Peptides against a protein of PDB entry 7AL2. Designs and how they scored, part 8

Target 1, 85 residues: chain A of PDB entry 7AL2
Amino acid sequence: YEIMLIRPKTIDDINYVVDQVLEESNPVILDLSFLEKESPANFKLAGEKIKQMRSNYGAEALLLSRCNDKNLIIIAPKGVSLVRK

## One batch from the design tools (peptide; made by RFdiffusion4, then SolubleMPNN)

Design b1_p9_7_s3 (from b1_p9_7, 3 letters changed)
Fold by OpenDDE base, seed 2:
Structure b1_p9_7_s3 (fold): chain B 85 residues (1-85), chain A 9 residues (1-9)
Amino acid sequence: as target 1 above (85 residues)
Amino acid sequence: SMLDLSIFD
C-alpha cells in the first residue's frame, strides 16, 4: 500500500481521501488546517466522513498534531493497524 | 492527550 499525504482544500479532496481509505486501502495523513480555517462547512463534512469510515468500515483515526498551523490526522483502513508504543 | 480523538466523537 501507499501512504497518502494531503492537505484537503475542496470537497473533491475530501472524497479523494475517502476513496484512498475505502477503495485503495491506503492510509492517509491529513492536514485539516486549511478546511478548519477556510471552510467550517467542509471541515464539518470531513469530520463526518471520518466518523462514517470509523463507524461503518472499521477505519482507525489518530490525531498526530494539533496547533495553530497544523491539524494532522492519520486515517488507516481496516487492514492497517495503528499502534501506539 | 497528544492523541485525543474527541474531535471525531
Scores: peptide ipSAE 0.032, ipTM 0.635, DockQ to the pose 0.318
Fold by OpenDDE base, seed 3:
Structure b1_p9_7_s3 (fold): chain B 85 residues (1-85), chain A 9 residues (1-9)
Amino acid sequence: as target 1 above (85 residues)
Amino acid sequence: SMLDLSIFD
């Protein structure tokens, strides 16, 4: 698999993340800071998609960094384990 | 925690 990195800016970008996780089985490291600041509606949509992938498809998600200018999340598809030491 | 994603709600 590949690890995808993206800072989504549009609905198409959000759907790309969903496709990478569910169809391609690729982990995604994403920065939600653009959506959080520029589009509250699409930020909410992104959050809903993440929750759906966790709830319905066995994906895991982890907040990597949250500060004034960053909102970094990793989403792992079912079969890729996120392990903390 | 880092697993708490409530900020997206």
Scores: peptide ipSAE 0.031, ipTM 0.629, DockQ to the pose 0.665
Fold by OpenDDE base, seed 1:
Structure b1_p9_7_s3 (fold): chain B 85 residues (1-85), chain A 9 residues (1-9)
Amino acid sequence: as target 1 above (85 residues)
Amino acid sequence: SMLDLSIFD
């Protein structure tokens, strides 16, 4: 598999993330900082999509870094384990 | 899970 990196800015970007995780089975490292700052609605949408992937498809999510200009999260599809040591 | 997912609430 590939690991995708993206800082989504649009609904199309959010849907791209969903496609990568669910259809391509690729982990995605997300920076949600743009949506968080610029679009409360799309930030909420992104969160809901992540919840759906976790609840319905066995995806996992892990917060990597949180600061003023970054909100980094990894989303792993089912079959890719995220382990904190 | 022990992962912190509070940002998605």
Scores: peptide ipSAE 0.030, ipTM 0.621, DockQ to the pose 0.427
Fold by OpenDDE base, seed 5:
Structure b1_p9_7_s3 (fold): chain B 85 residues (1-85), chain A 9 residues (1-9)
Amino acid sequence: as target 1 above (85 residues)
Amino acid sequence: SMLDLSIFD
């Protein structure tokens, strides 16, 4: 698999994340800071998509970093485990 | 924390 890195700005970007996790089985390192600042609606949508992937498809999600200018999340598809030491 | 997933609610 590949690890994808993206800072989504549009709905197309959000759908790209979903496709990478569910169809390609690739983990995604995701910076939500743009959506959080610029589009509350799309930020909420991104969160709902992540919740759906966790609930329905066995994806895992982990907050990596939260500060003024970044909101980093890793989303792993089923079959790729996230382990915190 | 790293385990706080409340933004996905």
Scores: peptide ipSAE 0.033, ipTM 0.635, DockQ to the pose 0.418

Design b1_p9_7_s4 (from b1_p9_7, 4 letters changed)
Fold by OpenDDE base, seed 4:
Structure b1_p9_7_s4 (fold): chain B 85 residues (1-85), chain A 9 residues (1-9)
Amino acid sequence: as target 1 above (85 residues)
Amino acid sequence: MELDFSIFD
């Protein structure tokens, strides 16, 4: 698999993340800071998609860093385990 | 193992 990195700015970007996780089985590191600041609606949508991937497809998600300039999250597809040591 | 999902709850 590949690890994808993206700072989503549009709905297309959000759907790209979903496709990477569910269809390509690639973990994705997201920076949601743009959506959080510029589009509350799309920020909410991104969160809903992440919840759906967790609930329905066995994806895992972890907040990596949250500060004024970053909102970094990793989403791993089923079969790729996130382990904190 | 516990993971922090709080922002997605």
Scores: peptide ipSAE 0.032, ipTM 0.626, DockQ to the pose 0.352
Fold by OpenDDE base, seed 5:
Structure b1_p9_7_s4 (fold): chain B 85 residues (1-85), chain A 9 residues (1-9)
Amino acid sequence: as target 1 above (85 residues)
Amino acid sequence: MELDFSIFD
C-alpha cells in the first residue's frame, strides 16, 4: 500500500480521503487545519466521514498533533494497525 | 491504550 498525505480544502478532497481508505486500502495522514479554520461545515463533514469509516469499515484513526496551525490525523484501513510504542 | 478522538466529536 501507499501512505497518502493531504491537507483537504474541499468536499472533493474529503471524498478523496474516503476513497483512498476504503477503495485503495491506503492509510492517509490528514491535516484538517484548513477546514477547521475556513469551513466549519466541511470540518464537521470530515469528522463524520472518519467516524463512519471507523464504525462501519473497521478503520482506525489517531490524532497525531493538535495546535493552532495544524490538526494532524492518521486514518488506517482495516488490516493496517496503528501501534503506539 | 487511550486514544484522542475529541476532534471527531
Scores: peptide ipSAE 0.031, ipTM 0.639, DockQ to the pose 0.421
Fold by OpenDDE base, seed 3:
Structure b1_p9_7_s4 (fold): chain B 85 residues (1-85), chain A 9 residues (1-9)
Amino acid sequence: as target 1 above (85 residues)
Amino acid sequence: MELDFSIFD
């Protein structure tokens, strides 16, 4: 598999993340800072998609960094384990 | 580990 890095800006980018996790089985590291600042609606949509992938498809999500200028999250598909030490 | 996504609500 590959690890994808993306700072989504549009609905198409959000759907790209979903496709990478569910269809390609690739982990994705997301920076949600653009959506959080520029589009509250799409920020909420991204969160809902992440919840759906966790609830329905066995994906895992982990917060990597949260501050005033960053919102980094990793989403791992089923079969790729995230381990915190 | 469970991530709290309540910030998206």
Scores: peptide ipSAE 0.031, ipTM 0.621, DockQ to the pose 0.753
Fold by OpenDDE base, seed 1:
Structure b1_p9_7_s4 (fold): chain B 85 residues (1-85), chain A 9 residues (1-9)
Amino acid sequence: as target 1 above (85 residues)
Amino acid sequence: MELDFSIFD
């Protein structure tokens, strides 16, 4: 698998994340800061889709960093485990 | 492992 990095700006980008996780089984590190600032509606949508991937597909999500200029999340497909050492 | 999902709420 590949690890994808993206800062989503549009609904198409959000759906790209979903496709990468569910269809390609690739982990995604995404920065939600743009959506949070520029589109509260799409930020909410992104969150809902992440919840859906967790609830329905066994994906795992983890907040990596939250500050004034970034909102970094990793979402891993079911086959990839996030492990703290 | 404790996970933080607060930004999704």
Scores: peptide ipSAE 0.031, ipTM 0.648, DockQ to the pose 0.476

Design b1_p9_8_s1 (from b1_p9_8 with E1M H6F)
Fold by OpenDDE base, seed 3:
Structure b1_p9_8_s1 (fold): chain B 85 residues (1-85), chain A 9 residues (1-9)
Amino acid sequence: as target 1 above (85 residues)
Amino acid sequence: MEDISFLFE
C-alpha cells in the first residue's frame, strides 16, 4: 500500500480520502486546517465521513497534532494497525 | 464546531 498525504479543500477532496481508505486500502494523513478555517460545513462533513469509516468499515483514526496552524489526522484502513506508545 | 476528541479513542 501507499500512504497518502492531503490537505482537503473541497468535497471532492473529502471523497478522494474516502476512496483511498475504502477502495484502495491506503492510509491517509490529513491536514484538516483548511476546512476548519474556511468551511465549517465541510469540516463537519469530513468528521462525519471519518466516523462512518470507523463505524462501518473498521477503519482506525488518530489525531497526530493539533495547533493553531495544523490539524493532522491519520486514517488507516482495516488491516493496517495504528499503535500508540 | 465538530468535536474531534473521538480521534484519541
Scores: peptide ipSAE 0.181, ipTM 0.768, DockQ to the pose 0.129
Fold by OpenDDE base, seed 1:
Structure b1_p9_8_s1 (fold): chain B 85 residues (1-85), chain A 9 residues (1-9)
Amino acid sequence: as target 1 above (85 residues)
Amino acid sequence: MEDISFLFE
């Protein structure tokens, strides 16, 4: 698999994340800082998509870092385990 | 705003 890195700005970007996790089985490192600042609706949508992937498809998600200009989350498809030591 | 604290549950 590949590890995708993206800072989504549009609904298309959000859908790209979903496709990478569910269809391509690729982990995604996601920076939600743009959506959080610029689009409350799409930020909410992104959160809902993450919840759906966790609930329905066995994806795992973990907050990596949250600071002033970054909101980094990793989403892993089922079969790729996120382990915190 | 969406609360993403669920990521730690």
Scores: peptide ipSAE 0.188, ipTM 0.772, DockQ to the pose 0.130
Fold by OpenDDE base, seed 5:
Structure b1_p9_8_s1 (fold): chain B 85 residues (1-85), chain A 9 residues (1-9)
Amino acid sequence: as target 1 above (85 residues)
Amino acid sequence: MEDISFLFE
């Protein structure tokens, strides 16, 4: 598989993340800082999509870093284990 | 704003 990196800015970008995780089975490292600052609605949507992937498809998600400049999340499809030590 | 603190768990 490939590991995708993206800082989503639009709904299309959010859907791209979903497609990568669920259809392509690729982990995604995404920076939600743009959405958090610029679009509360799309930030909420992104969060809902992450929750849905976790609840319905066995995806895992882990916050890597959060500050004023970055909001880094890794999302892994089922079968790719995320381990925090 | 949606709480994403669950992503640390």
Scores: peptide ipSAE 0.190, ipTM 0.773, DockQ to the pose 0.128
Fold by OpenDDE base, seed 4:
Structure b1_p9_8_s1 (fold): chain B 85 residues (1-85), chain A 9 residues (1-9)
Amino acid sequence: as target 1 above (85 residues)
Amino acid sequence: MEDISFLFE
């Protein structure tokens, strides 16, 4: 698999993340800082998509770092284990 | 605002 990196800015970007995780089985490192600042609606949508992937498809997600300029999250498809030590 | 605190759990 590949590890994708993206700072989504549009709904298309959010759907791209979903496709990478569910269809391509690629982990994705997301920076949600743009959506959080510029589109509360799309930020909420991104969060809902992450919840759905966790609940319905066995994906794992972990918040890596949240600060003023970054909101970094990794989401991994089922079969790729995320371990916090 | 959407609560993403679950991602730390």
Scores: peptide ipSAE 0.191, ipTM 0.773, DockQ to the pose 0.130

Design b1_p9_8_s2 (from b1_p9_8 with E1M H6Y)
Fold by OpenDDE base, seed 1:
Order: C-alpha cells, then structure tokens, then sequence
Structure b1_p9_8_s2 (fold): chain B 85 residues (1-85), chain A 9 residues (1-9)
C-alpha cells in the first residue's frame, strides 16, 4: 500500500480520502486545519466520513498532532494496524 | 480551537 498525505480543501478532496481508504486500502494522513478554519460544514462532513469508515468498514483513526498550525489525523484501512508505543 | 476528540471515540 501507499501512504497518502493530503490537506483537504473541498468535498472532492474529502471523497478522495474516502476512496483512498476504502477502495485503494491506503492509509491517509490528513491535515484538517483548512476545513476547520474555512468551512465548518465540510469539516463536519469530513468528521462524519471518518466516523462512517470506522463504524462500517473497520477503519482506524488516530490524532497525530493538534495545534494552531496543524490538525493531523491518520486514518488506516482495516488490515493496517495503528500502534502507539 | 475545536476539540475533535469525539472523532476518535
């Protein structure tokens, strides 16, 4: 698999993330800071998509870093384990 | 800063 990195800005970007996780089985490192600042609606949508992938497809999500500059989350498809030491 | 911890519950 590949690890994708993206700072989504649009609904298309959000759907790209979904496709990468569910269709391509690629982990995605997301920076949600743009959506959080610029589009509360799309930020909420992104969150809903993450929840759906977790609930329905066995994806796993982990917060990597949260500060004023970044809102970094990794979402991994089922079969890729996220391990915290 | 919004608390997004709920996304991981």
Amino acid sequence: as target 1 above (85 residues)
Amino acid sequence: MEDISYLFE
Scores: peptide ipSAE 0.218, ipTM 0.780, DockQ to the pose 0.140
Fold by OpenDDE base, seed 4:
Structure b1_p9_8_s2 (fold): chain B 85 residues (1-85), chain A 9 residues (1-9)
Amino acid sequence: as target 1 above (85 residues)
Amino acid sequence: MEDISYLFE
C-alpha cells in the first residue's frame, strides 16, 4: 500500500480521503488545520467521515500532532494496524 | 480549539 498525505481544503478532498482509505486501502495522513480554520462545516464533515470509516469499515484513526498550525491525523484501513507504544 | 477526541475513542 501507499501512505497518502493531504491537507484537505474542499469536500472533494474529503471524499478523496474516503476513497483512498476504503477503495484503495491506503493509509492517509491528514492535516485538518485548513478545514478547522476556514470551514467549520467541512471540518465537521471530515470528522463524521472518519467516524463512519471507523464504525462501519474497521478503519483506525490516530492523532499524530495537534498545535496551532497543524492538526495531523492518520487514518488506516482495516488491513493496517495502528499501534501506540 | 475544538475537541476532536471523539475521533479516536
Scores: peptide ipSAE 0.289, ipTM 0.799, DockQ to the pose 0.137
Fold by OpenDDE base, seed 5:
Structure b1_p9_8_s2 (fold): chain B 85 residues (1-85), chain A 9 residues (1-9)
Amino acid sequence: as target 1 above (85 residues)
Amino acid sequence: MEDISYLFE
């Protein structure tokens, strides 16, 4: 698999993340800071998509870094294990 | 900064 990196800014970007995780089985490292600052609606949408992938498809999510400048999360498909040590 | 802890529970 590949690990994708993206800072989503649009709904198309959010759907790209979903496609990468569910269809391509690729983990995605995403920075949600743009959406959080610029579009509360799309930030909420992104969060809902992450929750749906976790609840319905066994995806896992892990916080990598949280500050004013970035909100880094890795979302992995069911076949890829995320482990916090 | 919004609390996003729910994404990781």
Scores: peptide ipSAE 0.288, ipTM 0.801, DockQ to the pose 0.136
Fold by OpenDDE base, seed 2:
Structure b1_p9_8_s2 (fold): chain B 85 residues (1-85), chain A 9 residues (1-9)
Amino acid sequence: as target 1 above (85 residues)
Amino acid sequence: MEDISYLFE
């Protein structure tokens, strides 16, 4: 598989993340800082889709880094295990 | 900074 890296800015980008995880079975490293700053609605949408992927498809999500200018999260499909030590 | 901990529960 491939690991995708994206800083979503639009709804199309959010849907790209969903497609990568669910259709391509690729983990995605996301920087949500743009959406959090520029579009509260799309930030909420991104979060809802992450929760849906976890609840309905067995995806896992892990926080990588959270600070003033970064909001890095990895979302992995069911076949890829994420472990935090 | 919004609390996003709910995404990982």
Scores: peptide ipSAE 0.286, ipTM 0.800, DockQ to the pose 0.138

Design b1_p9_8_s3 (from b1_p9_8, 3 letters changed)
Fold by OpenDDE base, seed 3:
Structure b1_p9_8_s3 (fold): chain B 85 residues (1-85), chain A 9 residues (1-9)
Amino acid sequence: as target 1 above (85 residues)
Amino acid sequence: MEDIDYLFE
């Protein structure tokens, strides 16, 4: 698999993340800071998609960094283990 | 693993 890195700005970007995780089985590192600041509706949508991938497809999600103007999360497909030591 | 759902509330 590949590890994708993206800072989503549009609904198309959000759907691209879903496709990478569910269809391509690639982990994705997301920076949600643009959506959080510029589009509350699409920020909420991104969160809903992440929750759906966790609930319905066994994906795992982990917060990497949350600070001023940063919101970094990794979402991994089922079969890729995320471990915090 | 710690739940991160709070980020999207």
Scores: peptide ipSAE 0.434, ipTM 0.846, DockQ to the pose 0.821
Fold by OpenDDE base, seed 4:
Structure b1_p9_8_s3 (fold): chain B 85 residues (1-85), chain A 9 residues (1-9)
Amino acid sequence: as target 1 above (85 residues)
Amino acid sequence: MEDIDYLFE
């Protein structure tokens, strides 16, 4: 698999993330900072998509870093284990 | 694993 890195800015970007995780089985490192700052609605949508992938498809998600200008999360498809040591 | 649901409330 490939690890995708994206800072989504649009709904199309959010849907791209979903496609990468569910269809391509690629982990995605997301920076949600743009959506969080610029579009509360799309930020909420992104969160709902992550929750749906976890609940319905066995994806895992883990917060990597949250600070003033970053909101980094990794989403891994089922079969790719995320481990915190 | 830490639950990240709070990020999207």
Scores: peptide ipSAE 0.437, ipTM 0.847, DockQ to the pose 0.843
Fold by OpenDDE base, seed 2:
Structure b1_p9_8_s3 (fold): chain B 85 residues (1-85), chain A 9 residues (1-9)
Amino acid sequence: as target 1 above (85 residues)
Amino acid sequence: MEDIDYLFE
């Protein structure tokens, strides 16, 4: 698999993340900071998509870093385990 | 995981 890196800005970007995780089985490192700042609606949508992938498809999600200019999360498809040391 | 629960509020 590949690890995708994206800072989503649009609904198309959010759907791209979903496609990468569910269809391509690629982990995605997301920076949600743009959506969080610029679009409360799309930020909420992104969260709902992550929740759905966790609940319905066995994806795992982990917060990597949240600071002033970053909101980094990894979302991994079923079969790729995330382990925190 | 618990650490991202804030996304679902």
Scores: peptide ipSAE 0.444, ipTM 0.844, DockQ to the pose 0.501
Fold by OpenDDE base, seed 5:
Structure b1_p9_8_s3 (fold): chain B 85 residues (1-85), chain A 9 residues (1-9)
Amino acid sequence: as target 1 above (85 residues)
Amino acid sequence: MEDIDYLFE
């Protein structure tokens, strides 16, 4: 698999993340800081998509870093284990 | 694993 990195800015970017996780089985490192600051509606949409992938497809998600200008998470498809030591 | 759902509320 590949690890994708994206800072989504549009609904198309959000759908791209869904496609990468569910169709391509690639983990995605997301920076949600743009959506959080610029589009509360699309930030919420991104969250709903992540919740759906966790609930319905066994994806895992972890917070990597959150500060004033970063909101980094990783979402991994089922079969890729996320481990914190 | 830690629940991060709070980020999306």
Scores: peptide ipSAE 0.444, ipTM 0.848, DockQ to the pose 0.827

## One batch from the design tools (peptide; made by RFdiffusion4, then SolubleMPNN)

Design b1_p10_1_s1 (from b1_p10_1, 3 letters changed)
Fold by OpenDDE base, seed 4:
Structure b1_p10_1_s1 (fold): chain B 85 residues (1-85), chain A 10 residues (1-10)
Amino acid sequence: as target 1 above (85 residues)
Amino acid sequence: LPEKVELVRE
């Protein structure tokens, strides 16, 4: 698999993340800082999509870094294990 | 178990 990196800005970008995780089985490291700052609605949408992937498809999501200018999260498809030691 | 993230705060 490939690890995708994206800072989503649009709904199309959010759907791209979903497609990468569910269709391509690629982990995605995404920076949600743009959506969080610029579009509360799309930030919420992104969160709901992640919850759906976790609940319905066995995806996992972990926080990598949270600060003023970044909100880095990794989303892994089922079969790719995320482990924090 | 690794902690899963809640992304939407509110």
Scores: peptide ipSAE 0.040, ipTM 0.654, DockQ to the pose 0.053
Fold by OpenDDE base, seed 5:
Structure b1_p10_1_s1 (fold): chain B 85 residues (1-85), chain A 10 residues (1-10)
Amino acid sequence: as target 1 above (85 residues)
Amino acid sequence: LPEKVELVRE
Protein backbone atom coordinates (compact mmCIF):
# COMPACT_ATOMS: atom_id res chain seq x y z
CA TYR B 1 0.00 0.00 0.00
CA GLU B 2 0.88 3.69 -0.15
CA ILE B 3 0.68 6.23 2.65
CA MET B 4 -1.13 9.37 1.56
CA LEU B 5 -0.54 12.80 3.07
CA ILE B 6 -3.10 15.58 2.74
CA ARG B 7 -4.22 18.81 4.35
CA PRO B 8 -7.82 18.87 3.13
CA LYS B 9 -9.40 22.17 2.13
CA THR B 10 -12.57 21.14 0.27
CA ILE B 11 -15.30 18.53 0.22
CA ASP B 12 -13.52 16.93 -2.73
CA ASP B 13 -10.46 16.49 -0.53
CA ILE B 14 -12.59 14.83 2.15
CA ASN B 15 -14.06 12.50 -0.47
CA TYR B 16 -10.53 11.73 -1.65
CA VAL B 17 -9.56 10.62 1.86
CA VAL B 18 -12.58 8.32 2.06
CA ASP B 19 -11.72 6.84 -1.32
CA GLN B 20 -8.09 6.25 -0.34
CA VAL B 21 -8.97 4.46 2.88
CA LEU B 22 -11.97 2.42 1.74
CA GLU B 23 -11.35 1.79 -1.96
CA GLU B 24 -7.56 1.85 -2.22
CA SER B 25 -6.83 0.52 1.29
CA ASN B 26 -4.19 3.20 1.82
CA PRO B 27 -3.47 4.81 5.17
CA VAL B 28 -3.89 8.58 5.16
CA ILE B 29 -2.09 11.12 7.32
CA LEU B 30 -4.43 14.09 7.63
CA ASP B 31 -3.84 17.63 8.79
CA LEU B 32 -7.29 18.94 9.68
CA SER B 33 -6.04 22.36 10.79
CA PHE B 34 -7.22 24.16 7.67
CA LEU B 35 -10.79 22.90 7.92
CA GLU B 36 -10.93 23.51 11.66
CA LYS B 37 -10.02 27.15 11.18
CA GLU B 38 -11.60 27.99 7.83
CA SER B 39 -14.69 25.79 7.55
CA PRO B 40 -16.34 24.50 10.71
CA ALA B 41 -19.01 22.81 8.60
CA ASN B 42 -16.49 20.84 6.54
CA PHE B 43 -14.46 20.09 9.66
CA LYS B 44 -17.56 18.51 11.17
CA LEU B 45 -18.18 16.62 7.93
CA ALA B 46 -14.64 15.26 7.93
CA GLY B 47 -15.09 14.10 11.51
CA GLU B 48 -18.33 12.35 10.65
CA LYS B 49 -16.69 10.56 7.72
CA ILE B 50 -13.86 9.38 9.96
CA LYS B 51 -16.36 8.09 12.51
CA GLN B 52 -18.27 6.29 9.77
CA MET B 53 -15.10 4.64 8.48
CA ARG B 54 -14.29 3.47 12.00
CA SER B 55 -17.79 2.26 12.81
CA ASN B 56 -18.76 0.68 9.51
CA TYR B 57 -15.49 -0.45 7.94
CA GLY B 58 -13.14 -1.17 10.83
CA ALA B 59 -10.78 1.69 10.08
CA GLU B 60 -8.61 2.96 12.92
CA ALA B 61 -7.75 6.56 13.70
CA LEU B 62 -4.90 7.87 15.83
CA LEU B 63 -4.11 11.43 16.86
CA LEU B 64 -0.48 12.21 16.05
CA SER B 65 -0.19 15.87 17.00
CA ARG B 66 -2.49 18.65 18.17
CA CYS B 67 -1.49 22.31 18.39
CA ASN B 68 -2.43 25.69 16.92
CA ASP B 69 -0.80 24.92 13.58
CA LYS B 70 -1.50 21.20 13.27
CA ASN B 71 -4.24 18.68 13.78
CA LEU B 72 -2.55 15.51 12.57
CA ILE B 73 -4.46 12.24 12.44
CA ILE B 74 -3.61 8.96 10.77
CA ILE B 75 -6.49 6.90 9.38
CA ALA B 76 -5.66 3.29 8.62
CA PRO B 77 -7.84 0.80 6.77
CA LYS B 78 -8.78 -2.47 8.42
CA GLY B 79 -5.79 -4.78 8.31
CA VAL B 80 -3.18 -2.09 8.85
CA SER B 81 -2.25 -1.98 12.51
CA LEU B 82 -1.42 1.24 14.34
CA VAL B 83 0.90 0.60 17.28
CA ARG B 84 2.43 2.91 19.87
CA LYS B 85 5.71 1.68 21.38
CA LEU A 1 -26.19 -4.09 7.98
CA PRO A 2 -24.01 -1.03 8.40
CA GLU A 3 -24.83 2.05 6.37
CA LYS A 4 -22.53 2.85 3.47
CA VAL A 5 -20.35 5.93 3.57
CA GLU A 6 -21.64 8.18 0.82
CA LEU A 7 -19.51 10.63 -1.10
CA VAL A 8 -20.75 14.17 -1.66
CA ARG A 9 -19.12 15.88 -4.60
CA GLU A 10 -18.87 19.61 -5.14
Scores: peptide ipSAE 0.032, ipTM 0.625, DockQ to the pose 0.027
Fold by OpenDDE base, seed 2:
Structure b1_p10_1_s1 (fold): chain B 85 residues (1-85), chain A 10 residues (1-10)
Amino acid sequence: as target 1 above (85 residues)
Amino acid sequence: LPEKVELVRE
């Protein structure tokens, strides 16, 4: 697999993440800081998409870093294990 | 979800 890196800015970007995880089976390192600051609605949407991927497709999500200027999360498709220590 | 933001595989 490939590890994708993206800081989504649009709904198209959000759906790109979904496609990478579910269709391409690629983990995505995701920075949600732009959406959180610039579009609370799309930030909420992104969160809902992540929840759906977790609930319905066995994806996993792990917070990598949360601070004022970044919100880094890794989303992994089913079969790619994430381990937090 | 709105149609334009449906999950792939749905």
Scores: peptide ipSAE 0.035, ipTM 0.629, DockQ to the pose 0.029; fails the geometry check
Fold by OpenDDE base, seed 3:
Structure b1_p10_1_s1 (fold): chain B 85 residues (1-85), chain A 10 residues (1-10)
Amino acid sequence: as target 1 above (85 residues)
Amino acid sequence: LPEKVELVRE
């Protein structure tokens, strides 16, 4: 598999993330900082999509970095293990 | 350090 990196700005970008995780089985490192600042509606949508992937498809989400200006998350499809040592 | 997390809407 490949690890994708994206800072989504649009609904199309959010749907691209979903496609990468569910259809391609690729982990995605996701920077949500743009949506968090610029679009509360699309930020909410992104969160809902992540929850759906966790609940319905066995995906996992790991917080990588959270501060005033950054929001980095990795989303892994089922079968890719995320382990904190 | 990174932590398994559920995203929360602000």
Scores: peptide ipSAE 0.042, ipTM 0.654, DockQ to the pose 0.087

Design b1_p10_1_s2 (from b1_p10_1, 4 letters changed)
Fold by OpenDDE base, seed 2:
Structure b1_p10_1_s2 (fold): chain B 85 residues (1-85), chain A 10 residues (1-10)
Amino acid sequence: as target 1 above (85 residues)
Amino acid sequence: LPEKIELVRE
């Protein structure tokens, strides 16, 4: 698999993340900081999609970093284990 | 089986 990196800005970007995780089985490291600042609605949407991937498809999500300008989360598809060492 | 997540396009 490939590890995708993205800072989503649009709904299309959110959909891209979903596609990468569910269809391509690629982990995604995503920075939600843009959406959080610029679009509460799309930030909420992104969160809902992540929750759906977790609940319905066995994806895992892990917060990597939360600070002033970053909201980094890794989303891994089922079969890719996230391990905190 | 759960339904696929519906993608919303701009």
Scores: peptide ipSAE 0.035, ipTM 0.639, DockQ to the pose 0.026
Fold by OpenDDE base, seed 1:
Structure b1_p10_1_s2 (fold): chain B 85 residues (1-85), chain A 10 residues (1-10)
Amino acid sequence: as target 1 above (85 residues)
Amino acid sequence: LPEKIELVRE
C-alpha cells in the first residue's frame, strides 16, 4: 500500500480520501485545518465520512497533531494495523 | 500512539 498525504479543500478532495481508504486500501494522513477554517459545512462532511468509514468499514482514525494551525489525522483501512507500543 | 479521535465538531 501507499500512504497518502492530503490537506483537503473541496468535496472532491474529501471523496478522494474516501476512495483511497475504501477502494485502494491506502492509509491517509489528513490535515483538516483548511476545511475547519474555511468551510464549516465541508468540515462537518469530512467528519461524517470518517465516522462512516469507521462504523461501516472498520477504518481507524487517530489524532496525530492538534494545535491552532494543524488538525492532522491518520485514517487507516481495516487491513492496515495501527499499533500503540 | 495517539488515541482514536472523536470528531466532536458537528
Scores: peptide ipSAE 0.040, ipTM 0.655, DockQ to the pose 0.084
Fold by OpenDDE base, seed 4:
Structure b1_p10_1_s2 (fold): chain B 85 residues (1-85), chain A 10 residues (1-10)
Amino acid sequence: as target 1 above (85 residues)
Amino acid sequence: LPEKIELVRE
């Protein structure tokens, strides 16, 4: 698989993330800082999509870094294990 | 206010 890196800015970007995880089985490292600042609605949408992927498709998601200008998470498809030691 | 997303391992 490939690891995708994206800072989503639009609904199309959010849907791209969903496609990468569910259809391509690629982990995605996301920076949600743009959506959090610029579009509360799309930030909420991104969160709902992540929750749906976790609940319905066995995806896993972890917070990697949270600061003033970054909100980094990783979302991994089922079969790609995220391990914290 | 927008809801904060909980992104913790479960």
Scores: peptide ipSAE 0.036, ipTM 0.648, DockQ to the pose 0.056
Fold by OpenDDE base, seed 5:
Structure b1_p10_1_s2 (fold): chain B 85 residues (1-85), chain A 10 residues (1-10)
Amino acid sequence: as target 1 above (85 residues)
Amino acid sequence: LPEKIELVRE
């Protein structure tokens, strides 16, 4: 698999993340800081999509870093294990 | 260290 990196800005970007995780089975490192600040509605949408992937498809989401200028999360498909050592 | 999270709490 490939690891995708994206800072989504649009609904198309959000859907791209969903496609990468569910269709391509690729982990995605996601920076949600743009959406959180610039589009609270799309930030909420992104969160709901992530929750749906977790609930319906067994994806996992791990917070990597949260600060003023970034909100880094890795989303992994069911087949990829995220482990804290 | 990274943590498993609920991203949106709304």
Scores: peptide ipSAE 0.039, ipTM 0.658, DockQ to the pose 0.104

